# Peptides against a protein of PDB entry 5K2M: the designs that were tried, part 59

Target 1, 273 residues: chain A of PDB entry 5K2M
Amino acid sequence: MRIGITYTVLRREEMAIKERAGEFGEVVMLHEDDLLFPGNYDLDVVIIRNVSHFKALYTARLFESEGIPTVNSSRLIFEAGDKLFATLRLAGKVPVPEWKAALSEGGALRVPDSLGYPLVSKPVFGSWGRLLAKVNDRDSLEAVLEHRKWMKNPLYGIHYFQEFVEKPGRDIRSYVIGGEFVGAIYRYSNHWITNTARGGKAEPCSDPEVEELSVKAWEAFGEGALAIDIFESEKGLLVNEVNPNMEFKNAARVTGADMAGKLVEYAVEVAKT

## One batch from the design tools (peptide; made by RFdiffusion4, then SolubleMPNN)

Design b2_p13_5_s4 (from b2_p13_5, 7 letters changed)
Fold by OpenDDE base, seed 2:
Order: structure tokens, then C-alpha cells, then sequence
Structure b2_p13_5_s4 (fold): chain B 273 residues (1-273), chain A 13 residues (1-13)
């Protein structure tokens, strides 16, 4: 078996994936600079580890066009990596924060009529809590919308909002690979954006409800490897988002779960299909 | 203290 691994930066995750993939066959590391299509690649499967969502998406689709399956698939990357598209999938299967989407400023200005304040403005793409805004009032909403007008990417014109969820100073990140729950962690932060908390604590999360919910969230997509962000709310557990380009070094460290191995095993099974 | 959980890398890195 020949396993490709595409990457932007050789992180601990990519190193672990490489190491584990070596147990199953020949490993071909493919930096973004190595990727040219059509390329007639001789690979049985490609593990997509590009940092950029769009680069990952297009890389996956390009390999698929050559008949090479990818983990994750371009379909999964597309649907899971867009917050709105992910919400559309998730909302049919699991509890999610209340949300609204608007396609114009005029529409967006009516969102508080449904969600109230505070609400959270999110770009449909992006990571690291980038361009997340807690919108506490009308003035803040107008400011966010005004700023969006000057952003070059047309996707910033897609206005995605959630209710503001009060969290107990933490959130949960779980991992589901091939439909199997692999592990979960609590991420502690005093900031409402838990994901960006510097100096936060991570602890193992051993909650059967989290496990069940995580699997259900994965089933909304039905394939691949996902990190799942879950909020503990007054309404119970809410699936906030999923990530098809998951980082797992911290979760693997904290839980001891063999996330890299599970990912490789899944990729090997995909290759056999 | 180092952030013990790194967020996902931002797009464009």
C-alpha cells in the first residue's frame, strides 16, 4: 500500500501520522510545493493535512479526480469546514446553538429579532476564532456588518450568526474517526472564545453523553475524521462546529488516545474500498 | 504557561 500525506507544515500530528502510516506500507510525504495536477500519482490513499481549508479541499478533490481516495474526502472537507454548511448537516442530527443566516445586511439586521442579544457573528470559514464577534447590541452589529462590506472575500458577505452560549469556562473537543469515538478533552478558558485561550488547561473528557453526541455529530456527515467542538450549555450539550482538518496533538497527549493510528487505520480501510 | 491546547491553524498559514 502507498499512502500519501499532504501537508503544509510538518507538525506533531503529521509526524505521528507518517510514523503510523509506515506500519501499513510505503509513505509518500507531499508538501504543498510537491503538488502539481494532473500528476498521475501512484497512491492508494491520501491523508489530507494541508493547513488551509481551501487548499485541503482542492487537494482532496484533485486526488479524487485521479481516482485516489482521500481522508478526508473533498465532500467532507467542503461540508464540515464551512460553519454554515456544517450547521445545516448537524442541525438535522444533534442539538446546535440557535443560528441564523442572512445573505444581506438588511437581512442580518433582523437577526436579533430572532436570536436576541448577545449573539455571535461568525465567518463561515476560518479558524482560531478569527473574526468571531460577540455582538452585544445594535451598534456592534452595524459595526460588524460595515466591516464585512470592506472585506475582499465574497464569503464574508454570508452572514452567519449564533446565539451566544454561556459556557462553564470550558468547551469540549471530541474526535470521531470512521464513526468511532476516539477521545475528548475539556478546554478551559476564561474567554468566551475557548479555542484561543492562552495558558488554558486541557483535561480528558470521559462523558458517555459526549461520546454519544460526538458519534451522532459525525453521522451527520457519515465519513472521515472529525474534531467536534461541543458546548456545555444550560440547554445541555450543543455541537458548535466540526473540523475536518483537526489538530489532535494536545488531545492525544492528554487522553493517550492513538488518534494518528486511528486516522491511518481509517485511511487504510478507505484505500481498500 | 504555554497554551496546552493549540487552536487549529488559521487559514493562510
Amino acid sequence: as target 1 above (273 residues)
Amino acid sequence: MKDIYAPDAPEGN
Scores: peptide ipSAE 0.008, ipTM 0.518, DockQ to the pose 0.080
Fold by OpenDDE base, seed 4:
Structure b2_p13_5_s4 (fold): chain B 273 residues (1-273), chain A 13 residues (1-13)
Amino acid sequence: as target 1 above (273 residues)
Amino acid sequence: MKDIYAPDAPEGN
C-alpha cells in the first residue's frame, strides 16, 4: 500500500501520521510545493493535512479526480469545514447553538430580533477563532457588518451568527474517526474563545454523554475524521462546530489516544473499499 | 519562526 500525506507544515500531527503510516506501507510525503495536477500519482489513498481549508478541499478533489480516495474526502472537507454548511448537517441530528444566517446587511441587522444579544459573529470559514466576534450591541453589529463589506473574499458577505453560549470556562473537543470515538479533551480558557491555539490548556474528558453526542455529530456527515467542538451549556451539551482538518497533538498527549494511528487505520480502510 | 497559528489568508478549519 502507498499512502500519500499532503501537508503545509510538518507539525507533530503530520510526523505522527507519517510514523504510523509507515507501519502499513510506503509513505509519500507531499508538501504543497510538490503538488501539481494533473499528475501520475501512484497512491492508494491520500491523507489530507494541508493547513488551509481551501487548499485541503481542492487537493482532495484533485486526487479524487485521479481515482485516488482521500481522508478526508473533498465532500466532507467542504461540508464540515464551512461553519454554515456544517450547521445545516448538524442541526437536524444533534443539539446546536441557536443560529441565524443572513445574505445581506439588511438581513443581518434583523438577526438580534431572533437571537438577542450577545451574539457571536462567525465567518463561514476560518480557524483558531479567527474573525470571531462577540457582538454585545447594535453598534458592534454595525461595525462587524461594515468591516465585512471591505473584505476581499465574497464569502465574508455570508453572515453567520450564533447565540452566545455561556460556558464554564472551558469547552470540549472530541475526536471521531470512521465512526469510532477516539477521545475528548476539555479546553480551559478565561476567554470566551476556548481554543487551545489561543492559550487554552487541555485536560482529558471522560464523559459518556460526550462520546454519544460526538458519534451522533459524526453520523450527520457519515464519513471521515472529525474533531467536534462541544459546549457545556445550561441547555445541556451543544455541538458548536466540526473540523475536518483536526489538530490533535494536545489531545493525543493528554488522553494517550492513538489519534494518528486511528487516522491511518481509517485511511487504509478507505483505500481498500 | 512564524507561528503556525498566526492569522494568515482566508483559511477555514
Scores: peptide ipSAE 0.008, ipTM 0.542, DockQ to the pose 0.129
Fold by OpenDDE base, seed 1:
Structure b2_p13_5_s4 (fold): chain B 273 residues (1-273), chain A 13 residues (1-13)
Amino acid sequence: as target 1 above (273 residues)
Amino acid sequence: MKDIYAPDAPEGN
């Protein structure tokens, strides 16, 4: 068994994955600077750990074009890593926050007619709450839309909005790998963005409803390793988003779950199919 | 392009 691991930065997650992968076979670490296609890679499977969503997507697709399976697959990265495409998958299976998509400024200006204020503006791509805006009024909406016109990437012209969900000073991050629930944490913050990358604290979450909902959310995609963001709302649990490039150092530390081991075990299973 | 390919200091979650 030869296991590739693509990466941008050697984080705690990549080191843990490398260590666990070494128990199953030969490990080949592949920095982004080492990747050239087409190539003659002698690998049975590749674990994708590129930080950039787009680099991860293209890396996965390039290995797949050479007959090498990836974890996650390019299909999963594409569907789960876009907030709008992920919402389209999730909305048919699990409760999600109310949402609207608009393809023009004129369309976006009508979103409050349906969602009201406050609402949340999101780019369809991005991590760690980048370019999230709580929009409290018309003036704030106009400002966000004006700024988007001057952004170079045309994907910023795809306008995705959610209702603002009042949370109890925390959200939930769960992990599902190969359809198995691995663990969950609470992320605490005094800010409406509760992401731990912005200074939030993590505690274990042991809730059977979270476990059941997390598995159902994973089943909307039907493959791979996903981190799942869940809100505790007045309407009950809502699946906000999923992440096919999951970070888990805090969750692994807090829960004691072997997330790296579970990821490698799944990759080995994928290699054998 | 920086925000797409090289996000600021990944801390994890």
Scores: peptide ipSAE 0.008, ipTM 0.551, DockQ to the pose 0.220
Fold by OpenDDE base, seed 5:
Structure b2_p13_5_s4 (fold): chain B 273 residues (1-273), chain A 13 residues (1-13)
Amino acid sequence: as target 1 above (273 residues)
Amino acid sequence: MKDIYAPDAPEGN
């Protein structure tokens, strides 16, 4: 068994994955600078850990084109890593926050007619709450749209909005790998963005409802390893988003779950298929 | 080709 691991930065997650992968076979670490296609990599599977969503997507597709399966697959990265495409998958299977998409400023200005205020403006791509905006009124909406107009990336012209969900000072991050629930944490913050990368604290989450909902959310995609963001709302649990390039150092630390091992085990399973 | 890269934060969750 030859296991590739593509990466941009050797984080705690990549170190843990490397260590666990070494128990199953030969590990080939592939920094982005090592990647050139077409190539002869002689690998049974590749674990995709590129930081950039787009680099991860293209890396996965390039390996797949050479007959090498990836975890996650390019399909999963594409569908789960885009907030709007992920919502389209999730909405048919699990409760999600109310959402609207608009393809123009004129369309975006009509979103409050359906969702009301406050809103959350999201780019369809990005991590760590980057470019999230709480939109309380018309003036704020116009400001966000004006800023988007001057952004160079055309994807910023895809306007994705959610209802603002009032959270109990926390959200939930769960992990499902190969359809198995691995663990979950609460992320605490007084800020409406509860991401631990922004100073949130993590505690274990042991809730059967979270476990069931997390598995159902994963089933909307039907493959791979996903981190799942869940909100506790007045309407019950809502699946906000998923991440096909999961960070898990805090969750692994807090829960004691072998997330790196589970990811490697799944990759080995994929390699044998 | 347009640049589609958006840099990520150095610290993840």
Scores: peptide ipSAE 0.008, ipTM 0.550, DockQ to the pose 0.175

Design b2_p13_6_s1 (from b2_p13_6, 8 letters changed)
Fold by OpenDDE base, seed 2:
Structure b2_p13_6_s1 (fold): chain B 273 residues (1-273), chain A 13 residues (1-13)
Amino acid sequence: as target 1 above (273 residues)
Amino acid sequence: MDIIEPDFEGNVL
């Protein structure tokens, strides 16, 4: 067994994955600077840990073109890493925040007729709550739309909106790998964006409803390793988004779950299929 | 109760 691990930065996750992968075979660490295609890679599977969504997507597809399976697959990275495409998968299987997509400003201006105010404007791509806007009124919507017109990436012209979900000062992040629930945490924040990057607290989440919902959310994609962001709402649990390039160091620390081991075990299974 | 270290969680561009 030869296991590739692609990475941008050696984080705690990549170190843990490397260590656990070493128990199953030879580990080949591949920094982004080491990646050249076609490369004639002698690998049975590649674990994709590139920080960039697009680099991860293209890296996965390039290995797949050489007949080397990846965790995650380029299909999963593509569909899970786009908030709108992920919503399209999720909405048929699990409760999601009420959403609208518009392909023009004129379409976007009609979104409040369906969702009301407040609503959340999201880019279809991006991390850390970057370019999330709580839109409380018409003037705020117009301002967000005006700013989007001048953004260089054409994907900013895809207007994705959700209902504003009132959260109990926290959200849930769960982890599902190969269809197995691995663990979950509460992420606390005093801000409506419960992003870990803002110095929140993490606590273990032991909730059977979260476990069941997380597995169902993973089944919407049917492969790979996903982090799943869940909201506690007045309507119950809502799957907000999924992440096909998960960080897990905090969740592993807080829960004691062997997330790196589970990821490697799944990659070894993928290599054998 | 662990302090969440700043994470690069999510799809960086």
Scores: peptide ipSAE 0.024, ipTM 0.636, DockQ to the pose 0.239
Fold by OpenDDE base, seed 5:
Structure b2_p13_6_s1 (fold): chain B 273 residues (1-273), chain A 13 residues (1-13)
Amino acid sequence: as target 1 above (273 residues)
Amino acid sequence: MDIIEPDFEGNVL
């Protein structure tokens, strides 16, 4: 068994994955600078840990083109890493925040007619709450749309909106790998964006409803390793988004779950299929 | 491009 691990930065997660992968076979660390295609890669599976969503997506697809399976697959990275495409999968299986997509400014200006205010503007791609806007009124909506016109990436012209969900000063991040629930945490923040990358406390979440919902959310995609972001709302639990390039340092620390081991075990299973 | 050490939770573009 030869296990590739692609990476941009050697984080705690990549170190843990490398260590655990060494128990199952030979480990080949592949920095982004090492990735040239077409190549002669002698690998049974590749664990994708590129920090960039797009680099992860293209890296996965390039290995797949050479007959090497990846964790996650390029399909999963594509569908789960796009907030709109993820919502399309999730909405058929689990409760999600009310959402609207518009393909023009004129369309986007009508979103409040359906969602009301406040609403959340999201880019379809992005992390750490980057370019999230709480839009409280028409003037704020117009400002967000105006700013999007000047953004060079055409994907910023895809307008994705959600209802604003009032949260109890926290959200939930759960982890499902190969269809198995691995663990969950509460992420505490006084900001409406509860991402711990902005500072916050993590605590274990032991809730059977979270576990069940997390597995159902994973089943909407049907493969791979996902972090699942869940909101506690007045309407109950809502699956906000999924992440096919999960960070788990805080969750592993807080829960004691062997997330790196579970990821490697799943990659070894994929390699044998 | 200085990778500002993100306190790591999220998928960079």
Scores: peptide ipSAE 0.025, ipTM 0.648, DockQ to the pose 0.357
Fold by OpenDDE base, seed 1:
Structure b2_p13_6_s1 (fold): chain B 273 residues (1-273), chain A 13 residues (1-13)
Amino acid sequence: as target 1 above (273 residues)
Amino acid sequence: MDIIEPDFEGNVL
């Protein structure tokens, strides 16, 4: 078996995936600079570890066009990596925060009539809390919309909002690979954005309700490897978002779960189908 | 209680 691994930066996750993949066959590391299509790739499966959502999406689709399956698939990356498209999948299966989408500034200005204040403005794409805004009032909403008007990417004209969820100073990140729950952690933060690169603590989460909800959230997509972000709210557990390009170094360290091994095992199964 | 290591900030969309 020949296993490709596409990457932008060699992180702890990519090192662990490479090491575990070596137990199943030949490993071909493919930096973004090594990729040209159409090509002649002799690979049975490709594990997609590009950092950019769009680069990951296009890389997956390009390998699929050569008849090579990917983990994750371009379909899953597309559906799960867009916050609005992910919400559309999740909302039919699991509890989610209240949300609204608007396609114009005039539509967006009516969102508080349904969600109230405070609300959260999100871009449909992006990671690590980028361009998240807690909108407390009308003046703040107008400011966010004005700034979006000057952004060059047309996707910033898609207005996605959620209710502001009060959290107990933490959130939950769980991992589901091939429909199997692998593990979960609590992420502690004093900031309303828990997914910040600065100063959080991680602890193991051993909650059967989190496990059940995480599997149901994965079943909304029905394939691949997902990290799932869950809020503890006054309404109970809410699935906030999913991530098809999961980081797992902290979760693997804290839980002791072999997330890299589980990802490789799933990729080997995909290669055999 | 382990410190969360920084996420990779270099993600170009």
Scores: peptide ipSAE 0.023, ipTM 0.627, DockQ to the pose 0.172
Fold by OpenDDE base, seed 3:
Structure b2_p13_6_s1 (fold): chain B 273 residues (1-273), chain A 13 residues (1-13)
Amino acid sequence: as target 1 above (273 residues)
Amino acid sequence: MDIIEPDFEGNVL
C-alpha cells in the first residue's frame, strides 16, 4: 500500500499521521509545491492535510480525477468546509443555532426580524473566528454590511447569520472518524469566541450526550474525518460547525486518543474499497 | 519568512 499525504506545513499532526501511516505501507509526503496535474501518481489513497480549504478541496478533486481516493473526499471538504452548506446538512439531523442566510444587503437588514439582537455575522468560509462579528443593534449591522461591500471576494456577499449563543465560558470540540467517536475536549476562553488559538485552556470532555450528538452530526455527512464544534446552551447542546481539516494536537494531548492512528486506519479502509 | 506553525484549529482560505 502507498499512502500519499498532502501538506502545506509539516505540523505535529502531519508528523503523527506520517509515523502511523508508515506502519501500514510506503508513505509519500507531497508538499503543495510538488503537486502538478494531470500527474502519474502511484498511490492507493491520499490523506489531505493542506491548510487552505480551497487548496484542500481542489487537491482532493484532482486526485479523485486520477482515480485515487482521498481522506477527506472533495465532496466532504466542499460540504463541511462551508459554514452555510454544513448548516444545511446538520439542521436536518441535529440541533443547530438558529440561523438566517441573505443574498443582499436589503435581505440582511431583515434578518433581525427573525433572529433578534444580539446576532452573529459569519463569513461562510474562514478560520480562527476571522470576521466573526457580534452584532448588538441596527447601527452595528449596517456597519458590518457596509464593510462587506468593499471586500473583493464575492463570497463575502453571502450573508450568513446565527443567533448569539450564551456559552458557559467554553465550547466543546469532538472528533468523529469513519463514524467512530474518537474523543472530545472543552475549550475555555474569557472571550465569546472560544478558539484555543487565542490562548484557551483545553480539558477532556467525557459526556455520553456529546458522544451521541457528535456521531449524529457526522452521520449528516456520512463519511470521512470531522472535528465537530458544539455549544452548551440554555436550549441544550447545539452543533455550531464542523471542520474537515481538523487540528488535533491539543485534543490528542489532553484525551490521550490516537487521532492520527484512527485517521490512518480509516484511510487504509478507504483504499481497500 | 519563518512559517511559524500556525495554530489553525479551522479551515484557512
Scores: peptide ipSAE 0.027, ipTM 0.660, DockQ to the pose 0.420; fails the geometry check

Design b2_p13_6_s2 (from b2_p13_6, 10 letters changed)
Fold by OpenDDE base, seed 4:
Structure b2_p13_6_s2 (fold): chain B 273 residues (1-273), chain A 13 residues (1-13)
Amino acid sequence: as target 1 above (273 residues)
Amino acid sequence: MDIIDLDFEGNIL
């Protein structure tokens, strides 16, 4: 068994994955600077840990073109890494926050007719709550849309909106790998954007409803390793988003779950199929 | 999605 690990930055996660992968076979660490395609890679599977969504996506697809399976697959990275495409998968299987998509400013201006205010403007791509806007009124919506016109990336012209969910000062991050629930945490924040990257505290989440919902959310994609963001709402649990390129150092520390081991075990299973 | 690197112009890397 030869296990590749692609990475941009050697984080605690990549170090843990490397260590656990060494128990199953030979480990080949592949920094982004080492990646040239087409290549002659002697690998049975590649664990994708590139920081950039697009670099992760293209890296996965490039290895797949060489006949080498990846964890996650390029398909999963593509569908789960886009907030709108992830919503399309999730909405058929699990409760999600109410959402609208518009392909023009004129379309976007009609979104409040369906969602009301407040609503959340999201880019379809982005991390750490980047470019999330709580839109409380028409003036704020117009301002967000005006600013989007001046953004260079054409994907900013894809207008994704979600209802504003009142949360109990926290959200839930769960982890499902190969269809197995591995663990969950509460992420506490006084800000409406709950993210541990913004200095939120993490605590263990032991809730059977979270476990069941997390597995169902994973089944909407049917493969890979996903972090799942769940909101506690007045309507019950809502699956907000999924992440195909998860950070787990805080979750592993807080829950004691072997997230890195479970990821490697799944990658070894993928290599054998 | 946990990380997207952006360049100095706010473009995705």
Scores: peptide ipSAE 0.017, ipTM 0.609, DockQ to the pose 0.093
Fold by OpenDDE base, seed 2:
Structure b2_p13_6_s2 (fold): chain B 273 residues (1-273), chain A 13 residues (1-13)
Amino acid sequence: as target 1 above (273 residues)
Amino acid sequence: MDIIDLDFEGNIL
């Protein structure tokens, strides 16, 4: 067994994955600078840990083109890493926050007719709550749309909106790998964006409803390793988004779950199929 | 600068 691990930065997650992968075979660490295609990669599977969504997507697809399976697959990275595409998968299986997508400013200006205010403007791509806007009124909506119009990436012209979910000062991040629930955490924040990247605390989440919902959310995609972001709302649990390139250092530390081991075990399973 | 190549601290990766 030869296990590739692609990475941008050697984080605690990549170190843990490397260590656990060493128990199953030879580990080949592949920094982004080491990636050249087509290549003569003698690998049975590649674990994708590139920080960039697009670099991860293209890296996965490039290995797959050489007959090397990846965790996650390029299909999963593509569908789960886009908030709108992920919503399209999730909405058929699990409760999601109410959402609207518009393809023009004129369409976006009508979103409040359906969702009301406040609403959340999201880019379809991006992590750590970047470019999330709470839109409380018409003036704020116009300002967000005007700013988006001048953003260079054409994907900012895809206007994705979600209802503003009142959360109890926290959200949930769960982890499902190969259809198995591995663990979950609460992420606390005094800000409406509860991402731990902004100095939030993490605590273990032991809730059977979260476990069940997390597995169902994973089943919407049907493969790979996902982190699942869940909101506690007045309507019950809502699956907000999924992450096909999960960070788990805080979750592993807080829960004691072997996130890295489970990811490697799944990658070894994928290599054998 | 691709906005997706930022770390948690907003550093370029």
Scores: peptide ipSAE 0.018, ipTM 0.583, DockQ to the pose 0.104
Fold by OpenDDE base, seed 5:
Formats: sequence, structure tokens, C-alpha cells
Structure b2_p13_6_s2 (fold): chain B 273 residues (1-273), chain A 13 residues (1-13)
Amino acid sequence: as target 1 above (273 residues)
Amino acid sequence: MDIIDLDFEGNIL
């Protein structure tokens, strides 16, 4: 068994994955600078840990083109890593925040007619709450749309909106790998964007409803390793988004779950199929 | 209760 690990930055997660992968076979660490295609990679599977969504997506697809399976697959990275495409998968299986997509400013200006205010404007790509906006009124919506016109990436012209969900000063992040629930945490933040709260607190989440919902959310995609962001709302639990490039350092520490081991075990399973 | 340092969730374009 030869296990590749692609990476941009050697984080605690990549170190843990490397260590656990060493128990199953030979580990080949591949920095982004080492990746040239077409290549002669002698690997049974590649664990994709590139920081960039697009680099992860293209890296996965390039290995797959050479007959090497990846965790996650390029399909999963594509569908789960885009907030709109992820919503399309999730909405058929689990409760999600109310959402609208518009392909023009004129379309986007009509979103409040359906969702009301406040809204959350999201880019379809990106992490750390980058370019998330709480849109409380028409003036704020117009400002967000105006700013989007000046952004060079055409994907900023894809207008994705959610209802604003009032959260109890926290959200839930769960982890499902190969269809198995691995663990969940509460992430505490005084800010409406829980995902960007430096110095937030994590606590274990032991809730059977979270476990069941997390597995169902994973089943919407049907493969791979996903972190799942869940909101506690007045309507009950809502699956907000999924992440095919999960960070798990804090969750592993708080829950004691062997997330790196579970990821490697799944990658070894994928290599055998 | 552990402090989340969320410094590195890098979907960098």
C-alpha cells in the first residue's frame, strides 16, 4: 500500500494523517510544488489536503485521470466545496436554511421578496467566512451587489443567499467519514459567523439527532470524508454547509476521536476497491 | 473547554 498525501501547508491534520498512514503502508508526501501532470505516480490512493478548494479539485481530478483514486474524489470536492452545489445535494435529504440563487443583479434584488430580511450573502466558494455579509436591508443588498461587480472572479456573479439563522451563540460541526459518524463539537462564538471566531471554545456534542442528521447529510453525497456544519434554529437542526477539506485538530482534541485514523482507514478501503 | 484557533481553515483561492 502506497498512500500519497497532497498538501499546501503541513498542519497538525496533515501530520496526524501522515503518522496514521504510516501504519498502513508507505507514505508519500506531495507538496503542491511536487505535482506535475501527466506523471508516473506509483500510488494506490491519494489523500487530498491541498488548502485551496480549486487546487484540491484539480489535484484530485489529475490523479483520477491516471487511475489513482483520491480521498476526497474530485466529484465530491466539486459538489461539496461549492456552497450552492452542496445545498442542491443537501436540500433533497436534510433540512437546510432557506436559500435563493440569482445569476444577475436584477435577480438578486428580488431575493428579499422570497426570503425577507435579514439575509446572508455568501460567495459559492471560499472559507473562513470570507465575503459573508449579513444583509439587513435594501441599501445593504445594493452595496453587496455593487461590490461584487468589481470583483474579478466571475464566480462572484453567482449570487447565493440564505435566510439569516439566529443561533444560540454556537454552531455544530460534525464529521462523517465513509458514512460513519466520527464525532461532533459545539463551536462557541459571540459573532454570527461562528466559523471565523479566533479564540472560540469547542465542546463535545453528544446528540443522537446531530449524529442521525450528519449521516443523512453525508448520504446526500454518498462518499468521502465531510465536515458538516449544523445550525440550531427555531425550526430545529439545519445543515448549513459541508466541507470536503475538513480541519479536525480541535474536534479531535475535544472529542478524542481518531479522525486522522478514520480518514486513513477510509483511504485504504478506497484503494482496495 | 478548548480554545478553537481557527487560523488555518484555508480554502485559499
Scores: peptide ipSAE 0.017, ipTM 0.611, DockQ to the pose 0.239; fails the geometry check
Fold by OpenDDE base, seed 1:
Structure b2_p13_6_s2 (fold): chain B 273 residues (1-273), chain A 13 residues (1-13)
Amino acid sequence: as target 1 above (273 residues)
Amino acid sequence: MDIIDLDFEGNIL
């Protein structure tokens, strides 16, 4: 078996994936600079680890066009990596924060009539809390919408909003690979965006309700490896978002779960299908 | 209690 691994930066995750993949066959590391299509790649499967959502999406689709399966698939990356498309999948299976989408400024200005204040403005794409805004009032909403008009990417004209969820100074990140729950952590932060916490801590999360909810959230997509972000709210557990290009270094360290091994095992199963 | 590592953009992993 020949296992490709595409990457932008060799992180601890990519090193662990490479090491575990070596137990199953020949490993071919493919930096973004090594990728040219159409190509003649002799690979049975490719693990996609490009940092950019769009680079990961296009890389997966390009390998699939050569008849080479990917983990994750371009379909999964597309649907799970867009916050609105992910919400559309999740909302049919699991509790999610209340949300609205608008396709114009005039539509977006009516969102508070349904969600109230405070609300959260999100871009449909992007990671690590980039361009998230807590919108407390009308003036703040107008400011966010004004700034969006000057952003060059037309996807910033897709207005996605959620209710603001009060969290107990933490959120949960769980991991599901091939439909199996692998582990979960608490991420602590004093900031409402847990993803940007200077000096945050991670602790193991061992909660059967989190495990059950995480598997159900994965079943909304039905394939691949996902990190799942869950909020503890007054309404109970809410699935906020999923990540089809998961970072797991902290979770693997804190839980002792073999996330890299589980990802490689799943990729080997995909290669045999 | 381990400090959460930051990504290359200075965000939590």
Scores: peptide ipSAE 0.017, ipTM 0.593, DockQ to the pose 0.098

